# Peptides against a protein of PDB entry 5VZU, part 74

Target 1, 271 residues: chain A of PDB entry 5VZU
Amino acid sequence: GRTLEDIFHEHMQELILMKFIYTSQYDNCLTYRRIYLPPSRPDDLIKPGLFKGTYGSHGLEIVMLSFHGRRARGTKITGDPNIPAGQQTVEIDLRHRIQLPDLENQRNFNELSRIVLEVRERVRQEQQEGGHEAGEGRGRQGPRESQPSPAQPRAEAPSKGPDGTPGEDGGEPGDAVAAAEQPAQCGQGQPFVLPVGVSSRNEDYPRTCRMCFYGTGLIAGHGFTSPERTPGVFILFDEDRFGFVWLELKSFSLYSRVQATFRNADAPSPQ

## One batch from the design tools (peptide; made by RFdiffusion4, then SolubleMPNN)

Design b2_p15_3_s3 (from b2_p15_3, 6 letters changed)
Fold by OpenDDE base, seed 4:
Structure b2_p15_3_s3 (fold): chain B 271 residues (1-271), chain A 15 residues (1-15)
Amino acid sequence: as target 1 above (271 residues)
Amino acid sequence: GLYVPVFPNYEQLPL
């Protein structure tokens, strides 16, 4: 019977063959598009820009990371046979941190899966509730029929004044121990390891992460067939490196900043 | 702005 390894090798060979066919067919006809680097904002989790991704059989891909309030996006600059250039390969919800367990429990894929799926369900609930508020707000512009409010009379309610004594009951101020919100330690790296059974083709990934967030990754069949968003984990390692764990695919993608300095790469100032 | 190939399967962007 086909082993999982056989299926993986066959799929890898197919992707290499597709890549070879594509590169060979288009050798003479490179279409270029102009891109602009996103402007950096002070509230950006890291500097936006170009990142090189290495994942599996697809080789080197370029993704642009950008920040959009409480969301981050990885946009494909290079396409592949599944996901064309310009698609959002990853979308990160910066509202929903993933708290990784200790290093021992990080090896447990089922624990990571539980944590991610619980956050996914919360995100789904918040989207349903927010969808209802947007729907109800449009219905109430019924015409204000100016019903003439009848002038109901001023009933003079009477002045009763009596002298009730000041009871001194000295209730002790219960020390509300303000649970000190531990300041979100935005700087201490946590030990990081991939769960057992998550495929990383490169074992050379950072073993410490700053923080993790819930995200979705875009997957599709060849030719962008049946595109769907799968749950995952965005892992911030440092200013120049992030990862994405594709939960359903049991795979990890590492992205590293393109260190090249580009002249005139910035977006033109909005006039 | 940078010019990037639109072509899906580029191993090497001329970066």
Scores: peptide ipSAE 0.091, ipTM 0.626, DockQ to the pose 0.245
Fold by OpenDDE base, seed 3:
Structure b2_p15_3_s3 (fold): chain B 271 residues (1-271), chain A 15 residues (1-15)
Amino acid sequence: as target 1 above (271 residues)
Amino acid sequence: GLYVPVFPNYEQLPL
């Protein structure tokens, strides 16, 4: 019978062969597309740009991180046997923070799963409510045949006088207890560890994180078969590093900024 | 700008 090790070895050989076939096809059809680095904006969570990701079996990949208001996206610059270049490998909702528990409870995968699925359900509800408001708004524009009702003359109703009695209604300013936005402790990273049973390529990931957000990752079979979006966690470690926890896959991908300077890589200024 | 190879559609891979 095939051992689990034999199955793993066969799968790794298949992935290496697919990567070889894929890279060898470049020798026959070198079509290049021009990409531009996204411009940095002051409100960007970190500087946008190119990041190198390590995916377990796929090896090194390049992803472009960009910011789009309250959303971030990772776009594949390199493709792999499952997902071609130009696809959005990750989509991040910057409206929906993930609050990690203490370090002890971070080891519990079920706790992380609960937190992520609660946020997923909120995102689903918000999408349903926004869909209903858009639906009801379209139904009311029935063509009102505005029959031209004749202009009845507006009678000048008389100017009633200025009785200015200052009612001293001392409405106590209800102390709107401004829920003290606990000053986002912008400085100190939270201790971070992967849950038990989440696979990383190595244990060399940052052990502190700044913040986490809900997101979705794109997964597919070989040849981009049955593509779907799965729930996950975007983890900001620092200005140059982020991670993504693929919740359903129980996997972690670490992304590090490409430190290479690219000449003339910026988008042309809009003329 | 950077020039990146256009990845062929994987459906065109002779598997």
Scores: peptide ipSAE 0.156, ipTM 0.657, DockQ to the pose 0.581; fails the geometry check
Fold by OpenDDE base, seed 2:
Structure b2_p15_3_s3 (fold): chain B 271 residues (1-271), chain A 15 residues (1-15)
Amino acid sequence: as target 1 above (271 residues)
Amino acid sequence: GLYVPVFPNYEQLPL
């Protein structure tokens, strides 16, 4: 029987062949779009720009990383047989950090799955609540003509008397110094390992990470059929490297900054 | 700006 590895190899060969047929047949018909590098902002988690990644079975892909307040986005610069160029391959919620367990528990896929699904549920709850606040906030601006309710006379409540002796008991308020959660030191790399059963094309991934965030990845069938968002983990390794764990696919994609300097690639300054 | 190929919809791949 074909092994799962044989099926995966055949599928990889098919995807490479599709990409080759595509690039060779359309070489004369390739419409080129002009892209601009996003401007860097002081609050950007890392410098935005082009990253090269190994994406599952598809090989080398180029993604633009950009920051949009409390969200980051990976936009496909290269398309693949499943997802066309210009789609948002990953959406990262910078509000929802994922704390990885110790190195031993990081090998447990079920533990990572639990952590991610708990964050996914919080994100869904916040989206529902924020939808309700936006809905209720519009409904309450009906002009309540404050009809002046007539001044009901203040009944003089009677002056009950004097005597309660001051018991001195000076119970020292134990200063429960709320241990200010030390802002997780943004500088110390945590040991990092992929869970057992998460596939990586390259085992030469960084073994330390700076921080992780909840995110969603876009998946689709060939020809962009049935596109859906799946839960995952954005892993920031350093200024030039990030990863994405596709939870449901049990796969890892590593992205490294394109170090090439591009002339005239910057966005025109907003006039 | 960089010029990047727009991959047309793969629906047009004669597979």
Scores: peptide ipSAE 0.147, ipTM 0.651, DockQ to the pose 0.590
Fold by OpenDDE base, seed 1:
Parts: structure tokens; sequence; C-alpha cells
Structure b2_p15_3_s3 (fold): chain B 271 residues (1-271), chain A 15 residues (1-15)
């Protein structure tokens, strides 16, 4: 069967070929969209703005990073074959900090996967609890017959083995110490390395990170078909660099601030 | 504002 690596390599070649065909055949007939830079706020984790992404086969991308309370957003400024310009490529939950293990255990992809999936389950529970208060009002819109989308082959997940015996340990009711929202301390930078088997376009990434957060990335087929959100890790390196680990894709994207100053780039003040 | 290239919908690529 095709390995996941074969599929990624084929997809990489296809994206490069599509970009080459486009740039060679369309005699530079690029449509340009006007954008405005987001305003900076004192509580922003870093200065919002434009970042240059290196994302696998997509080559060079530009994303806009912006802050929205306890969420950060990466918006595609440049489109690609899969995801058009203006889509939210990453959404970061600034409530859910990820603690990376020590440098030795950071090489283990399964350990990172465990940590991220535990946070994903907490986020899902919080959404279910908050959704019960809002949910009473939506009237039954009738069943639109969804036409059957063609089945992409699901990779068979390996069978879980059975037998873990139930240990009875009678846990005492530990006091619900209100988890004081530890202010987002600019923690001391920790050593950072990508897990084994995570694809990076470039091995030249920062080897120290400040903070990590749970997030989701947008993925789609060519022409923005079957768009979905996959779990990942936002890695803040410094004021000008962040990364995103796409957990299911086993890939890493590095984003670096566009240092160019632009005249008249700010949004008009709302009058 | 900045002007940024928008990649066309790839459905228009003559493959």
Amino acid sequence: as target 1 above (271 residues)
Amino acid sequence: GLYVPVFPNYEQLPL
C-alpha cells in the first residue's frame, strides 16, 4: 500500500508542479487583494502582523497573525491549491498551554501526541458543557439529503489489545484547589526539538521555545474540498518567530515576521 | 492597505 510518506511526497510534487504551471502559463496575471494590518493590543502575546511561512510543499506563504481575546488566529494572505486566501489556517487556544517534556522525551512523537490529545479532549468537554446552556433554542431544520461524497480510503487504525485489570484504589476527595489562572508568565525558554518522524522543510528552526499552546490547523483537498480542522501545537519561539506542529500530518511549519514596514497598512480607525 | 497576491482557484489550471 502507499505509505503516508509516499502520499506526502506525491502531494508535494503535485503542489510544486501546479505552482510552476500557474507561474509559467499565466504570464504573471496575479489578482491582488488589499489587506490591513490588525491593531496591536497591550495583552497580545506578541505583536500581530504578517508572517512568512515555510509550509512543506506550498513553498512560501504569508499569514496574518491576530489576537482575539483568549484566541490567536493565523489567516492565509496567500492562497495555495488546497486553501484559498482569507481562510483561517490556524486557530490557537491561549487558555490551553502545552507543556513540552524534556528534550529527550520531545523526540518521542507518541509522547507529544498523548499530550495534545489530552488537551483536545479537555477542549471538547468544555465546549460540551458550555453548549448545553446555549442549545435549547435551535429549531429542527429538516434533513437535507447529503449526497454521498466519494470515500477516501481510511487508513485502518491498529486494533487495541484488551486486558488491563481494574485496580480499586480509593482516591480521597482532594480539595478542588481552584486552578489559579497562572498569568501567562513569559516562562524561561526551554530546549526545543522536533519529534522523530515530523517532516520539516528546513532543519534550521529555533532550538529554544518560550511557550506552547494547543491549536487547530485547517486542511483540505485541492480546490478546498472536504475542509477539516486537525489538532496541533503552536510553538512561540520569540517575538518574530512561531511554529505549528500538525499532529496528524506529522509536519512542522515555521513562520517568521515580515520585517518590511508598510506605509498606509493600518486599518482606518473606526470613526 | 497592502496588496497581496491571491492565488487563483486552481480549478482554472489547464492540467
Scores: peptide ipSAE 0.138, ipTM 0.653, DockQ to the pose 0.520

Design b2_p15_3_s4 (from b2_p15_3, 6 letters changed)
Fold by OpenDDE base, seed 1:
Structure b2_p15_3_s4 (fold): chain B 271 residues (1-271), chain A 15 residues (1-15)
Amino acid sequence: as target 1 above (271 residues)
Amino acid sequence: GLYVPVFPNYELLPL
């Protein structure tokens, strides 16, 4: 069968041509929608907002990054021939940190693939376990016809008794040396390189990253046909840059913060 | 809010 890589390579010229035809012929027929920037929260990994991305064959895209508890989401602001505007192009699980190997082993695509697929299997197991707990809770509401058995008023039984013996036993304060969990070195960037065989649109990506997380990316055929989620790696470089490695596609997307200040871009506070 | 172009569903591209 054709690989996902073959599909992406064959369609690259078509995607560019379709985008060119669209922008050249329909410039006067563009519908615009209003969007609001997500509010920032103190616990957000970086400031939420608009990022300009390079999405493999799709070219330049705008994605909105937002945080939802222990998840981050990239929402397409610009559509493409495969995925309409408003879809979640990436979903990041901030519970599942990925530790990249040393710089020598980072060039090995099979090593990255192993690490990501091990995390994918853990996420799948957690979803299955959580699904069973939710399923068992619904089954027991059989309609027990509660026959109204009469309220017999049974009695007062009694009050005993006081005894207060004071035993002193002076248990020694065992010094629980709280193993200082070495604060996970949130601050030291690690050397970063793309694996051999991962396609980037350009070789100009950050060579140091802060942290990585497991995530999934949305892929589809033209016209949003057969949409599916593929495993990948979210790479936080800095406050203004992140990447996504599409594992099955062997591709890398770099996203950079849109530095433009927008007036009246905030959502109206829910009154 | 920002106004962003909605790319129409590509089903409307006359090939």
Scores: peptide ipSAE 0.139, ipTM 0.666, DockQ to the pose 0.526
Fold by OpenDDE base, seed 4:
Structure b2_p15_3_s4 (fold): chain B 271 residues (1-271), chain A 15 residues (1-15)
Amino acid sequence: as target 1 above (271 residues)
Amino acid sequence: GLYVPVFPNYELLPL
């Protein structure tokens, strides 16, 4: 019977062969697209820019990370056999923070799966509720027939005055000690480990993370067939590194900032 | 702006 290792090696060989075929076919015709680095905003979780992904079987991929209010996006700069360049490989919901358990429980894939799927269901409910509000707002502007407002009269009902006494009862306002919600310290790294059974080709991932968010990853068959969004976890390690846990695929992708300084890479100022 | 190959499958962006 094929081992999981045999299947993995066969799949890797197929991807290498596909890559070789594609590279060899295009050796004579390089089409280039101009890209611009996203402008940085003060509220951006980290500086937007180019990140190199180590996707184990696919090799080196380049992703543009950008921020869009309460969402982040990873856009493929390099494509692959499954997902073409320019597609959003990951979409991150910065409203939905994932709280990782302690380091011992982080090894439990089923616990991570539960946490992510609970957040997925909340996101789905919010989308259904928000979809309903957008649908009802196109209600019938029926013609406002201006029916004349009848002038109903000004009845002057009277001034009764009397004198009720000032009972003093000084009930002490019990100090409701507002439990100061400790501002979630955006910056204390927590211990991080991948769940058992999540494949990472590189054991060299950071063992501490700053924060995690719910996200979706794009998956497809070869030639971008049957594209779908799968649930995952965006792991912010630091200013220059993030990961994505593909929950259904049981895989982890590590992304590291491209440290190259590019002249004239910024978007032209909006005229 | 940066020029990136439009290729679906290329490893080697000369960055």
Scores: peptide ipSAE 0.114, ipTM 0.653, DockQ to the pose 0.251
Fold by OpenDDE base, seed 3:
Structure b2_p15_3_s4 (fold): chain B 271 residues (1-271), chain A 15 residues (1-15)
Amino acid sequence: as target 1 above (271 residues)
Amino acid sequence: GLYVPVFPNYELLPL
């Protein structure tokens, strides 16, 4: 019978062969597209740009991170056997923070799964409510061709006088105890560890994270078959490193900033 | 701008 090791070895050989076939197709198709680095904005969570990711069997990939208001996007610059270049590999909802538990409970995959699925359900509810408001708003623009009934001149009823005595109803301003936004402890990262059973290529990931957000990752079969969005966690480690936990796949991808400086890589200024 | 190769359509892989 095939051992688990034989199956893993065959799968690795298939991926190497696919990578070779893809690389050999470039010799015949020298089509290049021009990409521009997104401009940095003061409200960006970190500087946008190119990141190198280590995906499981696919090896090293390049992703462009960009910010779009309360959303972040990872766009594939390199493709792989499953997902072509130009696809949105990750979509991050910066509205929905993930609060990690203490370090002991971070080892529990079921606890992380619970937290992520609760946020997923909130996102689904918000999308349904926003869909209903958009639906009801379209129903009221029936063309009421209400014929212009002739404006009969309503007579000027007389100005009754102003003697409303000011009742000093000293309604004490109920101190809306502004729930003290606990000062975002903007400086001290939380201890971080992957849950038991989440696959990482190596144990060389940051053991401290700044913040986490809900997101979705794109997965597909070979040749971009049956593409779907799966729930995950975007983990910001620092200005140059982030991770993504693929919840359903039980995998972790680490992304590190490409430190190379690119001349003339900025978008042309809008004229 | 950076020039990146356009990945060929994976449908053109002879499986």
Scores: peptide ipSAE 0.140, ipTM 0.657, DockQ to the pose 0.564
Fold by OpenDDE base, seed 5:
Structure b2_p15_3_s4 (fold): chain B 271 residues (1-271), chain A 15 residues (1-15)
Amino acid sequence: as target 1 above (271 residues)
Amino acid sequence: GLYVPVFPNYELLPL
């Protein structure tokens, strides 16, 4: 029977062949789009810009990293057989930090999976709650039709019943000391290793990371069929390098800043 | 700005 490795190898060969066919057919007829580098903001986690990504199956790709308040986005500048250029390959929630375990437990894929899925569930709950608040706020402006005054009457009285004394059981509310999320020291990197069974095309990934965040990656079949968002981990290594762990795919993509200086690449100033 | 190739959807590539 075909092994999972055989299927992966066949798929990789197909992707390489598709890329070869594409590059060979279009080498003379490439449609080019103009891109602009996003302006840097003071609150940006790192300088936004172009990063070269190494995907295990797809080879070298270019991604634009940009920041949007509490979100970061990786936008494909180069497409592949699955995901066309211009798609958001990764969406990072900068509100949801991933705490990596110790280096020994980082080798355990199930531990990373647990941590990520717990954060995923929190993100889903927050989205449901925020969706309810936005829904309820619109409903109450029904027009107060002024229905008229009908009058009648006062009926009476009565009765008394009895005196049950309230027992004052003053159960002190145990202050659940919300464990103050210690502002994880932004300065010292932690040892980093990929879990066992996470495929990295290159073993030369940084062995120290600054911080990690919850994110989602875009996956699709060939031709952008059945596109879906899968959970993952954005790993900030340094100012010029980040990674993404695709949890369901058990894969890692390393992104390194494009160090080339681009003349006139900045966005036109908003006039 | 930089000019980058638009990779079409591979299904739309006339083989």
Scores: peptide ipSAE 0.141, ipTM 0.656, DockQ to the pose 0.522

Design b2_p15_4_s1 (from b2_p15_4, 8 letters changed)
Fold by OpenDDE base, seed 5:
Parts: sequence; C-alpha cells; structure tokens
Structure b2_p15_4_s1 (fold): chain B 271 residues (1-271), chain A 15 residues (1-15)
Amino acid sequence: as target 1 above (271 residues)
Amino acid sequence: ELPSLDKLIEELRAK
C-alpha cells in the first residue's frame, strides 16, 4: 500500500507543480485589477486594510481585512493552489467573543477546541431560530378574497350578573439578577500562548492579546476542491496585528498590517 | 522528518 511518506511525496510534488504552473502564468497572462482599501468606520474593531498573513507551506499571503457590521472578513488578495485569490479566507463573528482560559490551560488544545465548538453550536442554533422566524412570517398573506355578503340588523338584550371580589395576592417579583456581563476590561491585554500541537512557522507571535472572537476559516484541497468552512479563533493582538487559529488544521496564521502607503487606494465614494 | 498525519492532512486540506 502507499505509505504516508509516499502520499506526502506525491502531494508535495503536485503542490510544487501547481505552484510552478501558477507562477508560469504570471509571465504570459496578467489581468490587473485595482484594489481599493475599505473605508474606515468608527465602529470598526481596528482600521481595515491590507495584512500579510502566514499560510503554512504557502508562505506569506496578502489578505484584505474589512468590517461588515458585526462581522469581519479576510479576503485573499494573493491566492495559493488550494484557495484562490478573491476567496474569503476568514469570516469573524464579532458578536461571539471567545474567552481564553488562563495561560496554563491555553496550552491545552482540547480545552480551546471545546470552547470554540460550544460557541459554534450557539451560532448554529441562532441561525436555525432566525431561519424559522423568516420562514413563518411569509406564509400568512393568503389573499383575503373580499366576499361581499350583506345586511341584517338585530338588537337584543341585557343581562346582569355579579360580584366576585378582588383578591390582592401581591406576589413579589423575584429579582432575576441579570448577571451583569462584566464590561470586558478593554485596556489590559491577557497573556497569550498557542496550544501544544498548533503549528506556527514562527514562534515570534505576540504573547499578549486584547480579545478573541469566533470565526471560520476556508480550507480546500488542491484546485479548490471540497471547500469547507472550519471553526477557528480570531485573536486581536493590537491595531496592526491579529491571528487566526485554525482548529481543524491545528495551525496558526499571524497577520501583520502592510505599512506601505498607497496613492489613490481609497475606495471611490459611493455615487 | 516525515510530517505527522496531522500535517499531511493540513497540507491535503490547506488554508
């Protein structure tokens, strides 16, 4: 049978060949498209823009970060043999904060996986409930046929009866102490470490993070085969750096802002 | 060193 080594070598040969084909296309047929930077909004978690991300064996890729209400999106500006340019490499749900455990328990991949999968299940439930409300609301506008039917009038009658008394039972409203969501201490970053077994090309990632969110990462086979959204964690380090933990891949991508100033890169004002 | 099965899966299904 093929060994794991044989499969790996075959895969690496295919990947190298695909990379060679893609690079050879750059010499013969280039289509240039202007990329505009997303406009910054006051409610954006950080300034939108271009980031360089670590993509394991693919190396560095350029990703556009943009904000869409309570969602953030990373879009590939550069592609690879698995995920082409223009795909949404990451989608972040800014409604679903991930609380990392203490630094000791952050080394446990299974603990991080548990936390993220619990949030994933909540997101699925909310999507199912929101899908049902949207479905039921459309059904009831049956055409009320205006049947015209007619007239008549009559009158009667009166009767009385009586008295029953006003029992005062003053049931005390039990104070459901709404567990005040402790205002997330916006100021001090928490210690951050990757779980054991999560691959990072460089150990030079920030060891402190501000906040984390649930997200999904796009994975695929060669030639964009069987594309799937996999669960992950968006890690905000600072204004210019974020990470994504790919749970299924046991991989980490570090994203760093492209500090280059681009002339005429602002999105045209919506006319 | 041969990649672990996890790394091989990571490469077969890349990001």
Scores: peptide ipSAE 0.344, ipTM 0.834, DockQ to the pose 0.190
Fold by OpenDDE base, seed 1:
Structure b2_p15_4_s1 (fold): chain B 271 residues (1-271), chain A 15 residues (1-15)
Amino acid sequence: as target 1 above (271 residues)
Amino acid sequence: ELPSLDKLIEELRAK
């Protein structure tokens, strides 16, 4: 039977061959498409734009981050042998915040997996419920015949009445212990660590995060075979850095803003 | 060292 070694060697040979084929095709015909930076909105979680993402063995890839209401998208600007450029590598649901446990429990991959899968199930339920309401409304446009039925006018009816009884009773002032809403300290980031067994290309990731959200990552075989959306966690570190934990892959991608300024990179104003 | 099965899966079904 094929050993894990045989499968790995076959995979690596295929990957090298694909890279060779793609590089050899660059001497032929290239199609160029202009890329525009997405416009920034006041309600954007961070400024949209280009990020360098860590993609394990593929190295660094360029991803465009954009915001679409309650969703964020990472779109590949550079592709790899598995997932081509223009694919949505990550999709983030900004409605579904992930609450990370304490730092000790963050080391437990199974705990993070549980939390994310519970949110995934809620997202699926909400999608099923919203799908049913949209289906029923279209059916009953029966032809309403135009019958003209008439204007009838009536009537005034009247006036009553009186009474006023005064009852007293003096119920005691129960001490409502005002539970002091601890002001959500908007400023203190949560300590962050990757779970044990999650691979990162580098251990140089931020050890404090602002917030996390549920998301899905795109995975595929060579040549974009059998593409699937896998559950994950979007981690906002700061204005220029975010992460994505790929649960099924047990992998972490760090995304860092491209600091280069481009001339004429803004989308043309819609005329 | 050969990659773990998890790492091989990551390569075969890459992101």
Scores: peptide ipSAE 0.333, ipTM 0.847, DockQ to the pose 0.185
Fold by OpenDDE base, seed 2:
Structure b2_p15_4_s1 (fold): chain B 271 residues (1-271), chain A 15 residues (1-15)
Amino acid sequence: as target 1 above (271 residues)
Amino acid sequence: ELPSLDKLIEELRAK
């Protein structure tokens, strides 16, 4: 039978061939599309824009980060043989914060996997419930012709009496000190390390993170075959750096802001 | 060294 090595070599040869074919096709037929930078909003987690991301064997890819209410989106500006340009490489749910454990437990891939899969299940439940509320809300606006139910005279129920016993017992209101959930101090980065067995292109990633969120990453076979959304973790490091842990792939993508200023790259104002 | 099965899966289903 073919060894895992044979399969890997055959696959890498196919990947190289596909990359060569795509590169060679660019000489014959290029579709140029103007890219506009998303407008920055005050509520954006960081400034939207272009990032360079690490994509394993594909190398570096350009991704546009944009914010859409409580969702963030990474869109491929550069494509590869698996996932073409214009696809949403990552989708982040800013409603679902991931709490990373202590630095020792962050090395445990199974612990991170547990945390992410629990959040994935909550997201799935919320989507099912929100689908039911949207369905039920449309059905109940049948015009209830409120037939005027006739005013039946409610009878005078009688005057039961007076008994006045005064019992004093001054039970002290136990001050349930509502433990004010200390607003998670938005400013102090926590120590960060990748789990054991998560592949990184290099060890040069930020060792502190501000916050993490649940997200999904797009994966596919060659030629965009069998595209699937897989669970992962968005990690905000700073204003110019974020990461994505691809849980099923056991890989990490580091994204760094493209510092280049582009002339006329602002989106036209919506007329 | 043989690529790990995880690495082979990452290549077969790339990001």
Scores: peptide ipSAE 0.339, ipTM 0.841, DockQ to the pose 0.188
Fold by OpenDDE base, seed 4:
Structure b2_p15_4_s1 (fold): chain B 271 residues (1-271), chain A 15 residues (1-15)
Amino acid sequence: as target 1 above (271 residues)
Amino acid sequence: ELPSLDKLIEELRAK
């Protein structure tokens, strides 16, 4: 059978070939597309814009973060041999917050995996239910033939009488102790650590996070073969940094805002 | 040193 070494050598040969094809394409033709920064909205989790992300062996890639109601999207501005530019590298569901355990239990990959897969199953159920409602709503526009239902007569139901006994029983209103909704402490970061076995290019990731959400990452083979969405965790660190944990890949991508200010990079006002 | 199986999977089916 093929050894792990054989598979590694075959993969390295393919990766070298793909890199050679990509570099050779730059010598022949460059296509430029103007990119506009997404407009910022008041409800955006952070300011949208350009981020530099870590993509394992591919290095640093540029991703545009944008917000679409209860979803966030990372779109590749730079592509690689697996995922081309313009693809949605990450899709974040801002409806499904991930609650990280304590710092000790965050080291357990299986615990994080359990939490995320439970949320994945809920998202799948919600998509199936919403698909049924959209299907049933189109079928019932059969022509309402307004058959005039005949006026059945008003039966005068009788006026039964008055008896008024006033029983006073003053049942004390039990104090419904309103469980004080702990004010969502919008400011205190939770201690954060990567699970054991999750690879990062560096250990210089933030050790405190603000919020986490369920998301999916796009993975593919070379040449964008067999593309699929894998479950993951979006981690908001601060206004300028977020992460994505790729569960199936056991990898972490750190995204840092591109601090460059661009003149005339705003989207033209919708006419 | 050969990459870990997890790293090889990440490269074969990359992000």
Scores: peptide ipSAE 0.308, ipTM 0.840, DockQ to the pose 0.181

